# Designs tried in a protein design run: peptides against a protein of PDB entry 4Z63. Part 39

Target 1, 334 residues: chain A of PDB entry 4Z63
Amino acid sequence: LCLGMNDLTGNIPEDLFHLKRLNLLGIQENRLSGSLSREIRNLSSLVRLDVSWNLFSGEIPDVFDELPQLKFFLGQTNGFIGGIPKSLANSPSLNLLNLRNNSLSGRLMLNCTAMIALNSLDLGTNRFNGRLPENLPDCKRLKNVNLARNTFHGQVPESFKNFESLSYFSLSNSSLANISSALGILQHCKNLTTLVLTLNFHGEALPDDSSLHFEKLKVLVVANCRLTGSMPRWLSSSNELQLLDLSWNRLTGAIPSWIGDFKALFYLDLSNNSFTGEIPKSLTKLESLTSRNISVNEPSPDFPFFMKRNESARALQYNQIFGFPPTIELGHNN

## One batch from the design tools (peptide; aimed at target 1 N224 K308)

Design b2_p18_6_s1 (made by RFdiffusion4, then SolubleMPNN; from b2_p18_6, 11 letters changed)
Fold by OpenDDE base, seed 4:
Structure b2_p18_6_s1 (fold): chain B 334 residues (1-334), chain A 18 residues (1-18)
Amino acid sequence: as target 1 above (334 residues)
Amino acid sequence: SELDELAEERLSDTSLMF
């Protein structure tokens, strides 16, 4: 049943929960309000539930033990409060959980040992607090993780050295500290292709440790951290780099010539720093900016990227990294 | 609308700032 993209109001009719053979319920992009009914438990054949972009409120019902076939739960952009229900946090069938842009709070708790199928987790823009869950690496299939815009005070857990499944990770604006520790841990994530750490590590030094190595790194975004230091030499070994944003920091020194050696680099933002010297001539030789045929066959993260043209502008949402225009921004340096 | 506010809150997750 697909009723998305309408102006439906009120609550879900109780009779809808009599549809015991329903595999897909999509009621996204409406004005549905009130609590999500506990009677959703009666939809025992449900594989996909999409209630996103509504006015649902209250706690998410603890009925996911009655949904043994549920693979996809999309509840982003609602008014849900409380925590992740215990049955949801223990779901062995769930592949994708998207609860981005809600009012979920408390400590983030997932039973990763039970969540054997979880491959995508989007909990961005919530009110989760405390520390990052140390057991996330126990989610052995977890590839996409967005935890941006929560209040995860402290450091990246040491356990994330074992996060082998991790490919796309956003922790933007999550009150994280110790960038040196974070990078030192996350370099062990050998499948990590996308790392977004914007609005963390306020005023710290960007490490220039030559022992740091991100072999498969394609996207690095560490903007607006007020980071000090220079362009990090370890980044030159990330030969697959496609997007680099280090804007709105306090980085100094010259832009190094090796920045032009990245064959796939199509987006570079080093604006609003304190870089000095000449623009490297190697930037004019970036193959990705000269060739129109970038084969867009690469997997993108399930979480969106947001681009603001200025501080007062509305952010543009990009669901794919390759949706970004080829860009070189070097403005507002000293 | 409250939906517009929720949408704007989502869009305020600026990964990239110009």
Scores: peptide ipSAE 0.028, ipTM 0.672, DockQ to the pose 0.559
OpenDDE base, seeds 1, 2, 3, 5: peptide ipSAE 0.033, 0.030, 0.030, 0.035; ipTM 0.682, 0.665, 0.654, 0.681; seeds 1, 2, 3, 5 fail the geometry check

Design b2_p18_6_s2 (made by RFdiffusion4, then SolubleMPNN; from b2_p18_6, 10 letters changed)
Fold by OpenDDE base, seed 3:
Structure b2_p18_6_s2 (fold): chain B 334 residues (1-334), chain A 18 residues (1-18)
Amino acid sequence: as target 1 above (334 residues)
Amino acid sequence: SALDEERELRLSDTSLMF
């Protein structure tokens, strides 16, 4: 049953919960309000539940133990409060959980040993607090993780050295500290292709440790951190780099010539730093910006990217990195 | 609508590039 993209108001009719053979319920992009009914437990055949972009409030009902086939739960852009219900945090069937842009709070707790099928987790823009859950690497299939815009204080857990499944990771604006430790840990994530760390590590030094290596890194976004230092030499070994944003930092020194050696680099933002010297001539030789058709195997994170032209502008949402125009932004350097 | 504007105001970006 797909009723998305309407102006439906009020509550879900109770009779809808008698549809025991229903595999897909999509009621997204409406004006449905109130609590999400516990009677969703009666939908025992449910594989996909999409309640996103509504006016739902209250706690998410703890009924996911009665939904043994549920693979997809999309609840982004609602007013949900409380935590992740225990049955959801223990779901062995769930592949994707999206609860971005809610008011969920407390400590983030997932039973990763039970959540054997979890591939994608989007909890961005919530009110989770405390520390990052150390057991996330126990979610052995977890590939996409967005935890941006939460209040996770402290450092990236040491356990994330074992996060082999991790491919797309966003921690933007989560009050994280110690970028040196974070990068030192995350370099062990052998499948990491997308790393977004914007609005963290305020005023720290960007590490220039040549021992750091991100072999599969395609997207690195570490903007608006007030980071000091220079362009990190370790980044030159990330031969698959496609997008680099280090804008709105306090980076100094020259832009190194090796920045033009990235064959797939099509988006570069180094604006609003303190870079000096000449623009490397190698930037004019970026193959991705020339007339050559380069087949780009784009990383596909499940979380969106948002681009603002300026701090006061509305952010533009991009679901795909390839949707970004080829860009070299070097403005507002000293 | 005021609700749409309020929704837009409540929408916050997860991965900002400036």
Scores: peptide ipSAE 0.022, ipTM 0.634, DockQ to the pose 0.632
OpenDDE base, seeds 1, 2, 4, 5: peptide ipSAE 0.021, 0.023, 0.021, 0.021; ipTM 0.656, 0.660, 0.647, 0.658; seeds 1, 2, 4 fail the geometry check

Design b2_p18_6_s3 (made by RFdiffusion4, then SolubleMPNN; from b2_p18_6, 11 letters changed)
Fold by OpenDDE base, seed 5:
Structure b2_p18_6_s3 (fold): chain B 334 residues (1-334), chain A 18 residues (1-18)
Amino acid sequence: as target 1 above (334 residues)
Amino acid sequence: SEEDEKALERLSDTSLMF
């Protein structure tokens, strides 16, 4: 049953929960309000539940143990409060959980040993607090993780050295500390292609340790951290780099010539730093900007990217990194 | 409005690039 993208109001009719053979319920992009009924437990054949972009409130019902076929739960952009229900945090069938832009709170707890099918987790823009869950690497299929805009104080857990499934990771604006430890841990994530760490590590030094290596890194965003130091030499070994944003830091020294050696680099933002010297001539030879025929396989995170051209501009949503215009920003350096 | 909810989501989501 697909009823998305309408002007439907009120609650879900109770009789809808008598549809025991229903595999898909999509009621997204409406004005549905009130609590999400616990009677969703009666939909025992449900594979996909999409209630996103509504006015739902209250706690998410703890009935996911009665939904043994549920693979997709989409609840982003609602007014949900409380925690992740225990039955949801233990779901062996769930592949994708999206609860972005809610009012969920408390400590984030997932039973990754039980969640054997989980591959995508979006909990961005909530009120989760405490530390990052150390057991996330036990989710052996978990590739996409958005935990941005929560209050995960402290450091990246050492257990994340074993996060082999991790491909796309956003921790933007999560009150994280110790960038040297974070990078030293996350370099062991051999499948990591996208790393977003914006608005963390305030005033720390960006490590220039040549022992750091990110083999498959395509997207690195570490903007607005007030980071000190220079362009990190370890980044020159990330030959697949497509997007680099280090804007709004306190980075100094010259822009190195090796930045023009990245064959796939189509977006570079080094603006609002303290870089000095000449613009490297190698930047004028970037193949991605000179050749129309670069077929680069783009990493496709399940979470969207948002770009603001200026502080007052509406954020533009990009579902694909190649949706970004080819850009070189070097403005506001002194 | 749906536009306000979309605006709220976009404002609630981390801008990766500022």
Scores: peptide ipSAE 0.035, ipTM 0.668, DockQ to the pose 0.555
OpenDDE base, seeds 1, 2, 3, 4: peptide ipSAE 0.031, 0.032, 0.035, 0.032; ipTM 0.653, 0.659, 0.677, 0.665

Design b2_p18_6_s4 (made by RFdiffusion4, then SolubleMPNN; from b2_p18_6, 9 letters changed)
Fold by OpenDDE base, seed 2:
Structure b2_p18_6_s4 (fold): chain B 334 residues (1-334), chain A 18 residues (1-18)
Amino acid sequence: as target 1 above (334 residues)
Amino acid sequence: SEEDEERERRLEDESLMF
């Protein structure tokens, strides 16, 4: 049953929850309000539930133990409060959980040893506090993780050295500290291709440790951290780099010539730093900027990127990295 | 609506590239 993209108001009729053979319920992009009924437990054949972009409030009901076939739960952009229900945090069937842009709070707790099918987790823009969950790497299929815009004070857990499934990770604006420790841990994530750390590590030094290595890194965004130091030498070994944003920091020294050796680099933002010297001639040889043949069919994160061209402008949403225009921004340097 | 604009604004602040 698909009722999305209408102007439906009020509550879901309780009789709808008597549809025991229903595999898909989509009621997204409406004006539905009130609590999400506990009677969703009666939808025992449900595979996909999409209640996103509504006016739902209250706690998410703890009934997911009665939904043994549920693979997709989409609840983004509602007014849900409380924590992740225990039955949801223990769901063995769930592949994707999206609860972005709610008012969920407390310590983030997931039973990752039970969540054997979880591939994508989006909890961005909530009120979670405390530390990052140390057991997140126990979610053995977890590839996409958005935890941005929460208050995860402290450091990246040491256990994340074992996060082999992790490919796309956003921790933007989450009050993280110790960038040296974070990079030292996350370099062990062998499948990590996208790393977003914007608005963290306030005023720290960007490490220039030659022992750091991110072999499969395609996207690195560490903007607006007030980071000190220079362009890190370890980044030169990330041969698959496609997008680099280090804008709005306090980085100094020369832009190194090796930045032009990245064959796939099509987006570079080093603006609003304190870089000096000449623009490397190697930047004029970037094949990705001269050749029209960027492969459009690469895997992308499930979370969008937002580009703010001007401080006063709305950010443009990009659902795919390849939606970005080929760009070199070196403005507002010394 | 003003609520929809505020919801969109909250989206923009997640994976900001500056």
Scores: peptide ipSAE 0.148, ipTM 0.788, DockQ to the pose 0.807
OpenDDE base, seeds 1, 3, 4, 5: peptide ipSAE 0.136, 0.107, 0.146, 0.070; ipTM 0.769, 0.759, 0.782, 0.744

Design b2_p18_7 (made by RFdiffusion4)
Pose (drawn by RFdiffusion4):
Structure b2_p18_7 (pose): chain A 334 residues (1-334), chain P 18 residues (1-18)
Amino acid sequence: as target 1 above (334 residues)
Amino acid sequence: MWITTAEPDDVESHDPSP
């Protein structure tokens, strides 16, 4: 049953909860509102539930043991409150959970021993607080994590050294501390390709510790953190690097020669720092900016990227990394 | 300029179907 992208109003008629054989309900992008009824436990054949872009509110009903076939739950852009219900946190069948841009709050609790099929999680733009849940690496299939724009505090848990499935990690604007510990831990996640750390670690020093090694790293964004220190040389060992954004920090010193050695780099933003010295001549032999013989695969995280020109400008959206224009942005330095 | 994944309030981001 597909009703998506209409102008429907009111709540879900209770009539709909008699459909015990329905495996797909798309009601997304309407004006629907009210609470999402607990009678939804009666729809035991559901595989894909798309409730996104409506006006729903109240707690998400804790009925998800009654929906053992649920694989996709899409609730983004609603007014849902409370945390993740225990039954949803215990669902062994969920592949994907998108609750982004909701009014959700409290500690974030998932039973990752129980969630053996979870491979993608998007909780962005919510009010989840407390520490990042230490048990997240226990979701052995979790490849995509977007926790951006939340109310967490403290450091990245030590157990994140074991997050073997982690590919795309977006932590922007989440009040994270100790970028030194965050980078030392996260370097051990061997599948990490895209990492977004923007608006965290405010005023901290960027670690220059050269034992740090991110081998498969493709996209590194750590911006507007007002970080100090120099261009970190440990980054030169990430040969796959495609997009680097260190902008809006307090970084100083000269821009080193090895920045021109990234063969897949098509976008770099070092703007709005304290960089001095001349421009390194090696930026003229950047391979992805000269010939057409460099070819690589675009990273594929499940989240869009946003770009801001200044603090008051409306943002630009890029659903894919290769949507960024090939750019050298060195403005507002010394 | 700078890049983030924090969804701005004035920007509507419609996800593709997985």

Design b2_p18_7_s1 (made by RFdiffusion4, then SolubleMPNN; from b2_p18_7, 8 letters changed)
Fold by OpenDDE base, seed 1:
Structure b2_p18_7_s1 (fold): chain B 334 residues (1-334), chain A 18 residues (1-18)
Amino acid sequence: as target 1 above (334 residues)
Amino acid sequence: SYITTAQPDDVIVRPPLP
């Protein structure tokens, strides 16, 4: 049943939950309100539930043990409160969980040993607190993780050295500390292609440790951290780099010539730093900007990006990395 | 401007590039 993208109001009729053979329920992008009924438990054949972009409130019902075939739960942009229900946090069938932009709170706990099918997790823009869950690497298929805009105080767990499945990782504005430790850990994530750390590590030094290596890194965003230091030499070995945003930091020194050696680099923002010297001539020879069509068919994170001009400005949402225009921004340096 | 994945309170969704 697909009723998405309408102007439906009120609550879900209770009789809808008598549809025991229903595999797909999509009621997204409406004005549905009230609590999400626990009677969802009656939809025992449910594979996909999309209730996103509504006005739902209250706690998510703890009924996911009665939904053994549920692979996709999309509840982003609602008013859900409380935690992740125990049955959801233990779901062996769930492939994708998207609860971005809700009011979920408490300590984030997932039973990753039980969640054997989980490949995409979006819990960004909630009210989770405490530490990052150390057991996330036990979710052996978990590829896409967005935990941005939560209050995960502390450091990236050491256990994330073993997060081999991790490809896309977003932690923007999550009160993280110790960028040196974070990068030192995350470099061991061999499949990591996208790393977004904007609005963390406030006032720390960006490490220039030559021992750091991110082999498959395509997207690095570490903007608005007030980071000190210079352009890190270790980044020069990330030959697949496509997008780099280090804007709104306190980085100094010259922009190195190797920045123009990235064959796939189509988006570079180093603006609002304290870089000095000349603009590298190698930037004028970036192949991606001169000759190559950006391959729109490359895998992208499941989580959206936001271009924020200032703290008060309305942000632009980009659902794909290649939605960003080819850009070189070097403005507002001294 | 800067890129973030922290969803702001006010967002304009850009249509996909054709």
Scores: peptide ipSAE 0.546, ipTM 0.860, DockQ to the pose 0.516
OpenDDE base, seeds 2, 3, 4, 5: peptide ipSAE 0.515, 0.497, 0.513, 0.497; ipTM 0.845, 0.831, 0.859, 0.837

Design b2_p18_7_s2 (made by RFdiffusion4, then SolubleMPNN; from b2_p18_7, 7 letters changed)
Fold by OpenDDE base, seed 1:
Structure b2_p18_7_s2 (fold): chain B 334 residues (1-334), chain A 18 residues (1-18)
Amino acid sequence: as target 1 above (334 residues)
Amino acid sequence: MYITTAQPDDVTVRLPLP
């Protein structure tokens, strides 16, 4: 049943939950309100539930033990409160969980040992607190993780050295500390291609440790952290780099010539720093900016990106990395 | 400008260019 993208109001009729053979329920992008009914438990054949972009409120019902075939749960942009229900946090069938932009709170706890199929997790823009869950690497198929705009105090867990499945990781504005430790840990994530750390590590030094290596890194965003230091030499070894945003920091020194050696680099923002010297001539030779051969078909994170002018400005949403225009921004480096 | 994955309260979705 697909009723998405309408102007439907009120609550879901309870009789809808008698559809025991229903595999897909999509009611996204409406004005549905009230609590999400516990009677969802009656939809025992449900594979996909999409209730996103509504006005739902209350706690998410703890009925996912009665949904053994559920692979996709999309509830982003609602008013859900409370935590992740125990049955959801233990779901062996769930592949994708998207609860971005809700009011979920408490400590984030997932039973990753049970969640054997989980490959995408978007819990960004909620009210989770405490520490990052140390057991996330136990979710052996977990590739896409967005935990941005939560209050995860402390450091990236040491256990994330073993997060081999991790490809896309977003932690923007999550009150994280110790960038040196974070990068030192995350460099061990051999499949990591996208790392977004904007609005963390306030006032720390960006490490220039030559021992750091991110082999498969394509997207690095560490903007608006007030970071000190210089352009990190270790980044020069990330030959697949496509997008770099280090804007709105306190980085100093010269922009190194190796920045123009990245064949796939199409987006570079180093603006609002304290860089000095000349613009590297190598930037004029960036193949990605001279040739139209940007591989638009590359896998992208499941979570959206947002371009902000400042803290108060309306943001532009980009659903794909290649949605960003080819850019070189070096402004405001006085 | 800067990129973030923290969803702001006011967002405009950029549609793919045709």
Scores: peptide ipSAE 0.538, ipTM 0.848, DockQ to the pose 0.499
OpenDDE base, seeds 2, 3, 4, 5: peptide ipSAE 0.524, 0.508, 0.508, 0.497; ipTM 0.839, 0.830, 0.839, 0.832

Design b2_p18_7_s3 (made by RFdiffusion4, then SolubleMPNN; from b2_p18_7, 9 letters changed)
Fold by OpenDDE base, seed 1:
Structure b2_p18_7_s3 (fold): chain B 334 residues (1-334), chain A 18 residues (1-18)
Amino acid sequence: as target 1 above (334 residues)
Amino acid sequence: SYITTALPEDVVVKPPLP
């Protein structure tokens, strides 16, 4: 049953939950309000539930033990409060959980040993607090993780050295500390292609440790952290780099010539730093900017990106990395 | 400008005030 993208209001009729053979319920992009009924438990054949972009409130019902076939739960952009229900946090069937842009709170706890099918987790823009869950690497299929805009005080857990499934990681604006430790840990994530750390590590030094290596890194965004230091030499070994944003930091020194050696680099933002010297001539030879047809059908993160011009300005949303225009921004340097 | 994955304030759904 697909009723998405309408102007439906009120609650879900209770009789809808009598549809025991229903595999897909999509009621997204409406004005549905009230609590999400516990009677969703009656939808025992449900594979996909999309209630996103509504006005639902209250706690998410703890009925996911009665939904053994549920693979997709989309609840982003609602008013849900409380925590992740225990049955949801233990769901062995769930592949994708998207609860972005809610008011969920407390410590983030998932039973990753039970969540054997979880591959995408979006809990961005909630009110989770405490530390990052150390057991996330136990979610052995977890590839896409957005935890941006929560309050995860502290450091990236050491256990994330073993996060082999991790490909896309977003932690923007999550009150993280110790960038040196974070990078030192995350370099061990062999499948990590996208790392977004914007608005963390406030005023720290960007490490220039030559021992750091991100082999498969395609997207690195560490903007607006007020980071000190220089362009990190370790980044020169990330030969697959496509997008680099280090803007709005306090980075100094020269822009190194190796920045133009990245064959796939189509987006570079080093603006609003304290870089000095000449613009490297190698930037004029970036193959990605000279060749017309980089139709890169590469997998992208499930979470959107936002280009924020100013703190007060509306951000432009980009759903794909290649949605960004080819860019070299070096403005507002010394 | 800078890239983030944090939703801007204007698109954040606030729970209805009780």
Scores: peptide ipSAE 0.487, ipTM 0.847, DockQ to the pose 0.353
OpenDDE base, seeds 2, 3, 4, 5: peptide ipSAE 0.461, 0.454, 0.449, 0.477; ipTM 0.839, 0.843, 0.835, 0.841

Design b2_p18_7_s4 (made by RFdiffusion4, then SolubleMPNN; from b2_p18_7, 8 letters changed)
Fold by OpenDDE base, seed 1:
Structure b2_p18_7_s4 (fold): chain B 334 residues (1-334), chain A 18 residues (1-18)
Amino acid sequence: as target 1 above (334 residues)
Amino acid sequence: SYITTAQPDDVTVRLPLP
């Protein structure tokens, strides 16, 4: 049953939950309100539930043990409160969980040993607190993780050295500390292609440790951290780099010539730093900007990006990395 | 401007150009 993208209001009729053979329920992008009924438990054949972009409130019902075939739960952009229900946090069938932009709170706990099928997790823009869950690497298929805009104080767990499945990782504005430790850990994530750390590590030094290496890194965003230091030499070895945003930091020194050696680099923002010297001539020879059509068919994170101009400005949402225009921004350096 | 994955309170979705 697909009723998405309408102007439906009120609550879900209770009789809808008598549809025991229903595999797909999509009621997204409406004005549905009230609590999400626990009677969802009656939809025992449910594979996909999309209730996103509504006005639902209250706690998510703890009924996911009665939904053994549920692979996709999309509830982003609602008013859900409380935690992740125990049955959801233990779901062996769930492939994708998207609860971005809700009011979920408490300590984030997932039973990753039970969640054997989980490949995409979006819990960004909630009210989770405490530490990052150390057991996330035990989710052996977990590829896409967005935990941005929560209050995960502390450091990236050491256990994330073993997060081999991790490809896309977003932690923007999550009150994280110790960028040196974070990068030192995350470099061991061999499949990591996208790393977004904007609005963390406030005032720390960006490490220039030559021992750091991110082999498959395509997207690095570490903007608005007030980071000190210079352009890190270790980044020069990330030959697949496509997008780099280090804007709104306190980085100094010259922009190195190797920045123009990235064959796939189509988006570079180093603006609002304290870089000095000349603009590298190598930037004028970036192949991606001169000759290559950006391959739109490359895998992208499941989580959206936001271009924020200032604190008061309405942000632009980009659902794909290649949605960003080819850009070189070097403005507002001294 | 800067890129973030922290969803702002006010967002305009930019659809990819066909």
Scores: peptide ipSAE 0.557, ipTM 0.867, DockQ to the pose 0.498
OpenDDE base, seeds 2, 3, 4, 5: peptide ipSAE 0.551, 0.502, 0.530, 0.523; ipTM 0.863, 0.831, 0.848, 0.845

Design b2_p18_8 (made by RFdiffusion4)
Pose (drawn by RFdiffusion4):
Structure b2_p18_8 (pose): chain A 334 residues (1-334), chain P 18 residues (1-18)
Amino acid sequence: as target 1 above (334 residues)
Amino acid sequence: SDFVEEKRDEELDEADFL
């Protein structure tokens, strides 16, 4: 049953909850509102539930043991409150959970021993607080994690060294501390390709510690953290690097020669720092900016990227990394 | 719809830096 992208109003007729054979309900992008009824436990054949872009509110009903076939739950852009219900946090069948841009709050609690099919999680733009849940690496299939724009505190848990499935990790604007510990831990996640750390670690020093090694790293964004120190040389060993954004920090010293050695680099933003010295001549032999013989695969995280020119400008949206224009941005330095 | 356009605009206004 597909009703998406209309102008429907009111709540879900209780009539709908008699459909015990329905495996797909798309009601997304309407004006529907009210609470999402507990009678939804009666729809035991559901595989894909798309409630996104409506006006729903109240707690997400804790009925999800009654929906053992649920694989896709899409609730993004609603007014849902409370945390993740225990039954949803215990669902062994969920592949994907998108609750981004809701009014959700409290500690974030998932039973990752129980969630053996979870491979993608998007909780962005919510009010989840407390520490990042230490058990997240126990979701052995979780590849894509977007926790951006939340109310967490403290450091990245030590157990994140074991997050073997992690590919795309977006932590922007989440009030994270100790970028030194965050980078030392996260370097052990061997599948990490895209990492977004923007608006965290405010005023901290960027670790220069050269034992740090991110081998498969493709996209590194750590911006507007007002970080101090120099261009970190440990980054030169990430040969796959495609997009680097260190902008809006307090970084100083000269821009080193090895920045021109990234063969897949098509975008770099070092703008709005304290960089001095001349421009390194090696930026003239960047391979992805010269010939057409460098070819690589675009990273594919499940989250869009946003770009802001200044603090008051409306943002630009890029659903894919290769939507960024090939750019050298060195403005507002010394 | 109007609601979807409005919400997309609000999301762009509140978006973070790259």

